Peptides against a protein of PDB entry 4LZF. Designs and how they scored, part 45

Target 1, 155 residues: chain A of PDB entry 4LZF
Amino acid sequence: GGRLVVFPNGTRKELSADGQTVKVMFFNGDVKHTMPDQRVIYYYAEAQTTHITYPDGMEVLQFPNNQTEKHFPDGRKEITFPDQTVKTLHPDGREESVLTDGTIIQLNPDGSKVIQFNTGQREIHTADFKRREYPDGTVKTVYSDGRQETQYPTG

## One batch from the design tools (peptide)

Design b1_p29_2_s3 (made by RFdiffusion4, then SolubleMPNN; from b1_p29_2, 19 letters changed)
Fold by OpenDDE base, seed 4:
Structure b1_p29_2_s3 (fold): chain B 155 residues (1-155), chain A 29 residues (1-29)
Amino acid sequence: as target 1 above (155 residues)
Amino acid sequence: SWLEEALKKLEEDNKIIEEARKLLAEAKS
């Protein structure tokens, strides 16, 4: 059968009968589960946060506001916000947010921003201009000096 | 615009995330 060890400080350690699962309930309410698949599940009681670590280096954080973060071994981070927006942080500093409506927002390390709207319109923000590209090929550019340019589709 | 509101929300959420990360770091120390 399973084993329960109770420590003087109130910490409890539960061992499964097969020895493959270990549950430690700390005196402060924190919980640590070691699973047969070698993932480790930490629950931090004060923060109400779950932290899962995988043998391959993957980490998953679950916050009390229903936000989830995945930390990939390659350094990429994926954040799922409570509203189900998914933000990816790339190791090169690029950030990409995918909204539930299909809009994609890209932040580049150079400070430029690209917004791909679900309508097919695209907006590009740089230090020098803001540009709106339309599905019909029309491009409107507002430069930092206030100059405006409209490019019409070649047809 | 709707987009500006969405971006603002993302910014707010990022602050919440940073605070949550701070709390997590403190809990691990």
Scores: peptide ipSAE 0.024, ipTM 0.571, DockQ to the pose 0.028
Fold by OpenDDE base, seed 1:
Structure b1_p29_2_s3 (fold): chain B 155 residues (1-155), chain A 29 residues (1-29)
Amino acid sequence: as target 1 above (155 residues)
Amino acid sequence: SWLEEALKKLEEDNKIIEEARKLLAEAKS
């Protein structure tokens, strides 16, 4: 059968009969589960946050507000916000957010920003200008000096 | 704490998303 060890400080350790599952309930309310597949599940009681670590270096965080974060071994991070927006942080510094309506927001390492709207419009933000591209081919540019330019589609 | 830093980053990210949503609403309008 399983084994229960109770420590003087109130920490409890439960071992499965096969020894492959270990549950540690700390005196502060934190819980640590070691699973047969070598996943380690931490529950931080004060923060109400679950932290799962995998043998390959993957980490998964689950916050009480329904936000989840995946930390990949290659340094990439994927954040799913409570509204189900997904933000990916790439190791090269690029950030991409995908909204539930299909809008894509890209932040580039050079500081530029690109928004691809679900309407087919595209907006580009740089240090020098903001530019909006329309599906009909019209392009509107507002430069940092206040100058405005409209390029009309040919035809 | 690590959690506080994560929450702070979330707040910053949410501001960016809200700005994009505002721009989207203006474009539809």
Scores: peptide ipSAE 0.021, ipTM 0.575, DockQ to the pose 0.053
Fold by OpenDDE base, seed 3:
Structure b1_p29_2_s3 (fold): chain B 155 residues (1-155), chain A 29 residues (1-29)
Amino acid sequence: as target 1 above (155 residues)
Amino acid sequence: SWLEEALKKLEEDNKIIEEARKLLAEAKS
């Protein structure tokens, strides 16, 4: 069978019979699981947060409010919020948020923003203008100087 | 600690999403 070691400080270490699973229960309530696939699962009792580390460098954080964060080895981060909105942070500084209604918000490294609405409308924000594109081909632009321009679709 | 920093970031990210939702609601009105 497995083995249980109890240390004087109250920490307990459980080893599976095959030695492939190790569970350490720290005196403060924290728990560390080493799994057969070499992933390590940390549970921080005070924060009620789970932290999983993988051999390839991937990390997963699970917060008590149901938010999940994935940190990929290439530097990309993916955040799933409690409402199931997914935000991706790319290594180049680009950020993309996908809402549950299908709306996509893109933040570019230059500070520009693109919003693709679920209605098929698109809004582009730059330092020089805000532009709304409609499904029928109409484009409305408001420039930083206050000038407004409407471009109508060509038939 | 690393965990404290992660929790702080969580709080900041939640504020950003709430602000984005507010902006979207204003754009639809």
Scores: peptide ipSAE 0.030, ipTM 0.583, DockQ to the pose 0.052; fails the geometry check
Fold by OpenDDE base, seed 2:
Structure b1_p29_2_s3 (fold): chain B 155 residues (1-155), chain A 29 residues (1-29)
Amino acid sequence: as target 1 above (155 residues)
Amino acid sequence: SWLEEALKKLEEDNKIIEEARKLLAEAKS
């Protein structure tokens, strides 16, 4: 059968009968599960946060506000917000947010921003201008100095 | 715009996340 060890400080360690699962219930309410697949599940009672670590370096955080973060071994982070927006932070500094309506917001390392609307329109923000690209090929640019330019599609 | 509202919500959520991360860090210490 399983084994239960109770430590003087109140921490409890429960071992499965096969020894493949270990549950540590810390005196502060934290819980640590070591699973047969070598993933470790931490529950931090004060933070009400679940933290899963995988042998390959993957980490998953589940926050009490229903946000989930995945930390990939390559340094990429994927955040699923409570509203189901997914934000990806790339190792190169690029950030991409995908909204539930399909809109994609990209923040580039150079500070530029690109919004791909679900309508097919695209907006580019740079230090020098904001540009709106329309599906028909029309491009409207508003420069930082207030100048506006419209480029019409060449028929 | 709806986009601005969405972004604002994300910013608010980020604050919550930072608080949670702080709590997590404290719990690990």
Scores: peptide ipSAE 0.031, ipTM 0.608, DockQ to the pose 0.027

Design b1_p29_2_s4 (made by RFdiffusion4, then SolubleMPNN; from b1_p29_2, 19 letters changed)
Fold by OpenDDE base, seed 4:
Structure b1_p29_2_s4 (fold): chain B 155 residues (1-155), chain A 29 residues (1-29)
Amino acid sequence: as target 1 above (155 residues)
Amino acid sequence: SWLEQALEQEAQNDKILAEARKKLEEAKK
């Protein structure tokens, strides 16, 4: 049979009969599971958040608002928001959000943003300008000084 | 505009992310 150890502070430790599963229930309501596959599952009671660590370095966070984060061994983080937007944080500082409508928002390390719409239009935001690119080749630029420029397709 | 809506949604998600992480970090302490 399994074993149960109860500590004076109220923490409880349960060991499976085979010793491969360990469950620690902390006095504050937190729970730690060590699984046979070497996954460690943390539950933080106050935050109602589950944190799973894998032996390969992968980590998964599950938040009470239905947000999920995947932390990859290469340093990349993938966040799924409650609205089902998926945001990827790259180790180089680049961020990419994919919205449910197909819009892609890219934040570059230099602070520039590129928004790709599902219509094929593209918006580029830099320190110097905001630019809208249209599928037909038209480009509209609004510069930081208020100047506006329209570039027409070369026909 | 559609652009403004998309950027607002992104900003909201960033806030959600920050808040969720903050709560987690507080719970770890």
Scores: peptide ipSAE 0.370, ipTM 0.872, DockQ to the pose 0.028
Fold by OpenDDE base, seed 3:
Structure b1_p29_2_s4 (fold): chain B 155 residues (1-155), chain A 29 residues (1-29)
Amino acid sequence: as target 1 above (155 residues)
Amino acid sequence: SWLEQALEQEAQNDKILAEARKKLEEAKK
């Protein structure tokens, strides 16, 4: 059979019969599970958030709003938002959001932004200009000084 | 515009992210 240890502060520790699963119920309502696969599941009661840590360094956060975060050992973070947008934070500082309609928003470390639409159009924002690229090869640029330029496809 | 809508959605998600993380950090104290 399993074993239950009750500490003076109200914390409870439950051990499975095989000793492979440990459940700690803290006095503040938090719960920590150590699983046979060495995964640790921590539940923060006040935030209603689950934090799973894996032996390889992977971490998964599950928030009450249905947001999930994956923290990869290489430093990459992948956030799935309630609207099902997936945002990736890269170790080099680049951020990429993929919207459900196929729109991709890229934020570069230099502050430039690239928005790729599912229509094949692309919007580029830099310190010097905003540019719209069309599938037919037309390019419209608005420079920071107010100048506008349209480049038409050739050939 | 479609661009403005996409950027607004991105901004809202960034707020959601910040709020969720803030709540977690408060609970960890």
Scores: peptide ipSAE 0.368, ipTM 0.871, DockQ to the pose 0.027
Fold by OpenDDE base, seed 5:
Structure b1_p29_2_s4 (fold): chain B 155 residues (1-155), chain A 29 residues (1-29)
Amino acid sequence: as target 1 above (155 residues)
Amino acid sequence: SWLEQALEQEAQNDKILAEARKKLEEAKK
């Protein structure tokens, strides 16, 4: 049969009969499950957050605000926000946010930002300029020194 | 503008992320 160990501090440890599942209920309300597949599920009671770690290095966080994070073994992180925006943090420092309306915001390691709108317009922000690209090929640039330039469609 | 709204949403999400992570780190102590 299963085994229950009760510690003096109030922590309880439950072991399944087969020994493949371990549940630790800490005195503070935290819970740790070790599963047969070797994943470990932490529940932090104060934060109401679930943290799952997998043997391959994958991690999943579930927050009470409906935010979820996936931490991939390669160092990439994928965050789904309550508004259903998906943000990917790449190991090279690049970040990409995909909004529900189709807008994509890319932050590059050099600090530049590219915003791709679902209309086909693109906004580019660098240290030197802000640039708007239009579907018709028009490009408007405002430089940091105040200079403005318009490039008309080629052809 | 649409641009401003998108950037504001991004900034808000960054705050949400930071706060959620902060609460988690506090609970892990």
Scores: peptide ipSAE 0.385, ipTM 0.876, DockQ to the pose 0.028
Fold by OpenDDE base, seed 2:
Structure b1_p29_2_s4 (fold): chain B 155 residues (1-155), chain A 29 residues (1-29)
Amino acid sequence: as target 1 above (155 residues)
Amino acid sequence: SWLEQALEQEAQNDKILAEARKKLEEAKK
């Protein structure tokens, strides 16, 4: 059979009969499961958040608002928001959000932002201008000084 | 506009992210 150890502070440690699963129930309501596959499942009671760590360095966070985060060993993070937007944070500082309608919002390390619409239009935001690129090749630029320029496709 | 809506949604998600992480960090202390 399993073993239960009760510590003076109220923390409880439960070991499975095979010794491969360990459950620690902390006095504050937090729970830690160590699994046979060496993953560790943390439950933070106050935050109602589950945090799973894998032996390869992968981490998964599950928040009470239905947000899920995957932290990859290479430093990349993938966040799924309650609205089902998926945001990827790259180690180089680039961020990419994919909205449910197919819109892609990219934040570049230089601070520029690129919005790719499902219509094929592209919006580029830099320190110097905002630019809209149209599928037909038309490009409209609004500069920070208020100038506007339209470039027409050259046949 | 569609652009404004997309950017607003992104900003809201960033706030959600920050709040969720803040609560987690507070719980870890």
Scores: peptide ipSAE 0.381, ipTM 0.876, DockQ to the pose 0.028

## One batch from the design tools (peptide)

Design b1_p30_1 (made by RFdiffusion4)
Fold by OpenDDE base, seed 1:
Structure b1_p30_1 (fold): chain B 155 residues (1-155), chain A 30 residues (1-30)
Amino acid sequence: as target 1 above (155 residues)
Amino acid sequence: LAEELAERDAKIAELTAEAEAALAEHEAEL
């Protein structure tokens, strides 16, 4: 059978009969649950936050507002916002946001920005220009000096 | 257990603050 240990402070430790599952219920309402797959589930009662750690170094945070964060062993972070927008932070400093409408926003380490609109239009922002690419092959560029150029697909 | 709990609480407080900051930035961009 399983074992129950009760500590003087009110903390309880439950051990499964096979020893593969350990549940610690802290006196403050926090819970630590070690699973057979070696993942550890922390529940912080005051913050209502769940923190899952995996043996490969993956971490998952679940916040009470439905935000979820995944911290990958390679240093990548993936944030799912309450509105279901997903932001990925790459170790190289690149950021990508995927909106629920299918718009993709990329921030590059050099400060350039690329927006892929759900309409198939693309906008590129650099220090020197803003460029709008249209699905028909038309390209409009507005340079930082105020010059404008339009390139048409036929000429 | 008390030391482990304190270390975890500190790390969660850090990560929560990062998440709240990221949310605030996102809300400003929408």
Scores: peptide ipSAE 0.023, ipTM 0.541, DockQ to the pose 0.838
Fold by OpenDDE base, seed 5:
Structure b1_p30_1 (fold): chain B 155 residues (1-155), chain A 30 residues (1-30)
Amino acid sequence: as target 1 above (155 residues)
Amino acid sequence: LAEELAERDAKIAELTAEAEAALAEHEAEL
């Protein structure tokens, strides 16, 4: 049979008969569940948040608003927002956001930003300029000094 | 869009810190 341990503070620890599952029910309603696959599931009752840790170092946070955050062992993070926008943080400092409309926003470690619009337009932001590329091949550049250049596809 | 993303990042950091703090307290009780 399983074993139940009751602590003086009201916390309860349940051990399965096989010893592979451990459930701790804290006095505040929080739960720690160690599974046979060695994943640990934390449930925070007040926040209604679930935190799953895996033996390989993967972590998953699930928030009550349907936001999900994944922490990969390589240091990458992937955040799925309630609106289904996905943000990826890379260990090199690059960030990518994919919006539900298909717009992609990239932040580079050098501080440059690239926006790929769902219309096929692209906008590049650097310290020196903002550049907009149009599907027809037109390129408009606005430099930090206020100078503007337009390149037309016909040369 | 930049402001919205910044607010989201701040909220993530808050929720992560709260979760980590709660975990640390519970691990000290075991």
Scores: peptide ipSAE 0.020, ipTM 0.526, DockQ to the pose 0.101
Fold by OpenDDE base, seed 4:
Structure b1_p30_1 (fold): chain B 155 residues (1-155), chain A 30 residues (1-30)
Amino acid sequence: as target 1 above (155 residues)
Amino acid sequence: LAEELAERDAKIAELTAEAEAALAEHEAEL
């Protein structure tokens, strides 16, 4: 049968009969649950946060506001916000946010920004210019010096 | 949109710091 250990501080440790499942219930309400698949589930009672660690180095954070973060073994992070916006942080420092309306926002390590609107328009921000690309092939550029340029699809 | 993203980033940083603090407390007690 399973074993229960009760510590003097009120912490309880439950062991399954096979020893593959371990549940620690801390005196503060925190819970550590080691599963047969070697994932470890931490529940922090005060923060109401769940932290899952996987044997491959994957981590999943679940926050009380329904935000979820995935930390991949390659260093990539994927954040799902309560509104279902997904932000990906890449190991190279690139960030990508996908909004629920289909807008994609990319932040590049050089500080440039690209917005792909759901309308098919694209906006590019650099240190030197802001550029708007339209689905018809029109391109409007506003340079940092205040110069403006419009390129038309027909030349 | 830029302000909304900045607020989200601030909330990520807050929640991450809370989770890391809670984790650090547990690692010190184990």
Scores: peptide ipSAE 0.024, ipTM 0.569, DockQ to the pose 0.101
Fold by OpenDDE base, seed 2:
Parts: sequence; structure tokens; C-alpha cells
Structure b1_p30_1 (fold): chain B 155 residues (1-155), chain A 30 residues (1-30)
Amino acid sequence: as target 1 above (155 residues)
Amino acid sequence: LAEELAERDAKIAELTAEAEAALAEHEAEL
């Protein structure tokens, strides 16, 4: 049978019969599960947050607002926001947000922004201009000095 | 176990603050 240890502070430690699962129930309501696969599941009662750590260094956070974060061993983060937007933070400083409508927003390390709209239009933001590219090959550029340029697919 | 709990509580506070900052940034961008 499993073993239960009860500490004077009210913390409880439960061991499975096979010894592969350990459950610690802290006096504050927090819970730690160590699983046979070496995954550790922390539940923080006050924060209502679940934190899972994997033996490869992967971490998963589940927040009470339905935000979920994955922290990859390579330093990449993947955030699923409450609105179901998925933002990926890359170790190179690039950020990509995928919206539920299929729009992709890319933030580049150089400070440029690229929006790939679900319509197939693309918008590029730089320090010098905003450029809209249309599926027909039309390109509209608005420069920071207020100049505008339109390039037509036939021109 | 009490020391572990304190360490974990500090870590979750950090991670929560990071998550809140990320959400605030996201909400400002959309």
C-alpha cells in the first residue's frame, strides 16, 4: 500500500505503493505531484496556477485566466492568450503572433513589423515606411515624411 | 519542504508577473 506522512505543519506526503508517484499537499493548499515520467506538476492554490516541469527542461504554465505558456528548453516561449492568440517568442528576439482569424504578426529583431493578413495582404512597418502589399501585386508605401508611392502590377 | 515551498512561491510570483506583462503587451498591440 501507499504511505502517507503527515507533518506537524499540516503538510502531507503521499507515496504510491510502487514509489513512482509522490504527492505533496502543502499546508497552504499547494500540491506537488511527481509522476513516474519525472514530470513535476505544481498547483499553486492562491494563484490557481498549474506549473508543469518536464525532465528535458520544458515548462508549462496554466493560469486562471486561461493563458497557457510553454517554455521550451531552447529558450523559445509559446504563449496562448485568453483570446486564443498564439504568440511565439524566439531566442533570436523574433516574435510571431498567430491570431484566430489567421492573421500573422511578426516582430523582427530590427524593430520591423510584418503583418500577414488573412486576406493575403501583407503590411510591412519599418522606421522609414509602412508598406501594404496586395495579392494583385499592387504595393502602397507611406513614408515617414508623408510621401506616398503606389506601384502597380503593370508598371 | 517549507524551504521548497518558499522557493516555489517566489518562482510562481515571477512567472505570474511575466505572464501578466505579456498579456498587457498583447492587449496593447491589438
Scores: peptide ipSAE 0.130, ipTM 0.736, DockQ to the pose 0.834

Design b1_p30_1_s1 (made by RFdiffusion4, then SolubleMPNN; from b1_p30_1, 16 letters changed)
Fold by OpenDDE base, seed 1:
Structure b1_p30_1_s1 (fold): chain B 155 residues (1-155), chain A 30 residues (1-30)
Amino acid sequence: as target 1 above (155 residues)
Amino acid sequence: LEEEQKKLAEEIKKLKEEAEKLLAEHQASL
């Protein structure tokens, strides 16, 4: 049979009969589940947040506002915001946001920005210019000096 | 277990503050 230990402070520890599942119910309402696959599930009662840790170092956070975060062992973070935008933070400083309409926004470590619109248009922002690429092959560039250039598709 | 509980309380505080920062940055940018 399972085993229940009750501590003087009100914390409870439940062990499964096989010893593979451990549930700790802290006196403050926090809960810790250790699973047979060695993942640990924390529930923070005050924050109403679920935190899962994996043996490989991956972490998953679920916040009460519907924000979800995945923290990868390599330092990458994937955040799903309440609006369902998915943002990826890369260890090299690159950031990518995928909007619900399919628009992709990339921020690069050099400060450049790339927007891939759901229409197939692409916009590139650098220190020197803003460039709009159209599906027909037209490219419009506005340089920092105010000069504008249009490149038409060559048939 | 008391030390673990205290550690967890500090961890969630940090994680929540970081999450709130990320949300604020997102809301300001889009």
Scores: peptide ipSAE 0.408, ipTM 0.870, DockQ to the pose 0.835
Fold by OpenDDE base, seed 5:
Structure b1_p30_1_s1 (fold): chain B 155 residues (1-155), chain A 30 residues (1-30)
Amino acid sequence: as target 1 above (155 residues)
Amino acid sequence: LEEEQKKLAEEIKKLKEEAEKLLAEHQASL
């Protein structure tokens, strides 16, 4: 059979009969589950947050406002916001946001920005220019010196 | 277990503050 240990402070520890599952119920309402696959599931009672840690260093957070986060062992983070935007933070400083409408926003470590609109248009921002690319192949560039260039598709 | 509980309390506080910051930054930018 399983084993239950009750500590003087009210914390309880339950062990499965096979010893593969351990449940700690802290006196403050927090819960720690150690699973057979060595993942650990924390529930923080006051924060109403679930935190899963994996043996490879992966972490998953689920907040009560429906924000979810994946923290990868390489330092990358993937955040799903309550509005269902997915933002990826890369260790090199690159950021990518995918909106629910299909728009993709990329921030690069050099400070450049790329927006891929759901219409098929793309906008590129650099220190030197702002460029708009259209689905028909037209490209409009506004340079930092005020010059404007339009490249028309060859048809 | 008391030391573990204290460590967990500090960890979730930090994680929550970081998550709230990320949400605030997202809401301000989009």
Scores: peptide ipSAE 0.410, ipTM 0.871, DockQ to the pose 0.813
Fold by OpenDDE base, seed 3:
Structure b1_p30_1_s1 (fold): chain B 155 residues (1-155), chain A 30 residues (1-30)
Amino acid sequence: as target 1 above (155 residues)
Amino acid sequence: LEEEQKKLAEEIKKLKEEAEKLLAEHQASL
């Protein structure tokens, strides 16, 4: 059978019969569960947060407000916000947000921004201009000096 | 185990503060 150890401070440690599962229930209500696959599941009682760590360095956080975070071993982070927007933070400084309507917003390390609208329109922001690309091939550019240019599709 | 409990309490405080910051930044931008 399994083993239960009760410490003087009220912390409990449960071991499975095979020794592959270990559950520590801390006196404050926090729980640490070590699984046979070597993942560790933390439950923080006061924060009502679940934190899973994997042997490869992957981490998953689940907060009570429905925010979920994935921390990848390569340094990438994927955040799902309560509004269901998914934001990816890349190690190179690039950021990408995917909205629930299918709009994609990309922030580049050079400060440029690209918005891919759900309508098929695309907007590009640089230090020198804002450019709007339309599905019909029309391109409108507003330069930082106030000049405007429209390029019509070659029909 | 007391030292481990204390370490976990400090870690979750940090992770929660970072998560709240990310949410605040998101709400301010979108």
Scores: peptide ipSAE 0.405, ipTM 0.870, DockQ to the pose 0.806
Fold by OpenDDE base, seed 2:
Structure b1_p30_1_s1 (fold): chain B 155 residues (1-155), chain A 30 residues (1-30)
Amino acid sequence: as target 1 above (155 residues)
Amino acid sequence: LEEEQKKLAEEIKKLKEEAEKLLAEHQASL
């Protein structure tokens, strides 16, 4: 059968009958649950946070404010914010935010910014210019020197 | 287990601080 060990400090360790599940209930209310698939579920009582670690190095965090984070073994992070924006932090320094309206905001390692609007318009920000691309093929560029250029669609 | 307890406390503190930073950066950018 399963076993329960109670330590003098109040920490408890529960082992399943098959030995595949181990639950440690710390005296402070923290819980460590080792599952048969070797994932470990941590519950931090004070922080009210759930932290899941996978044997491949993936980690999932669930915070009480509804922020959820996935930490991938390649160093990528995917954050779902309380507002349901999903932000991906790439190991190369690229950041991508997907808003609930479908707008995509990309920050590139070179400092450029690209916004793909849900309207199909795209805006590109660089050190030298701000460019707006329209679905009809019109492109408007405002350069840092104040020069403006409009490129019309070739029809 | 006491050493593990201490490690967990340090880990969650760090993870929480990082999460709060990410949220603050997000709120400032949008």
Scores: peptide ipSAE 0.412, ipTM 0.870, DockQ to the pose 0.794

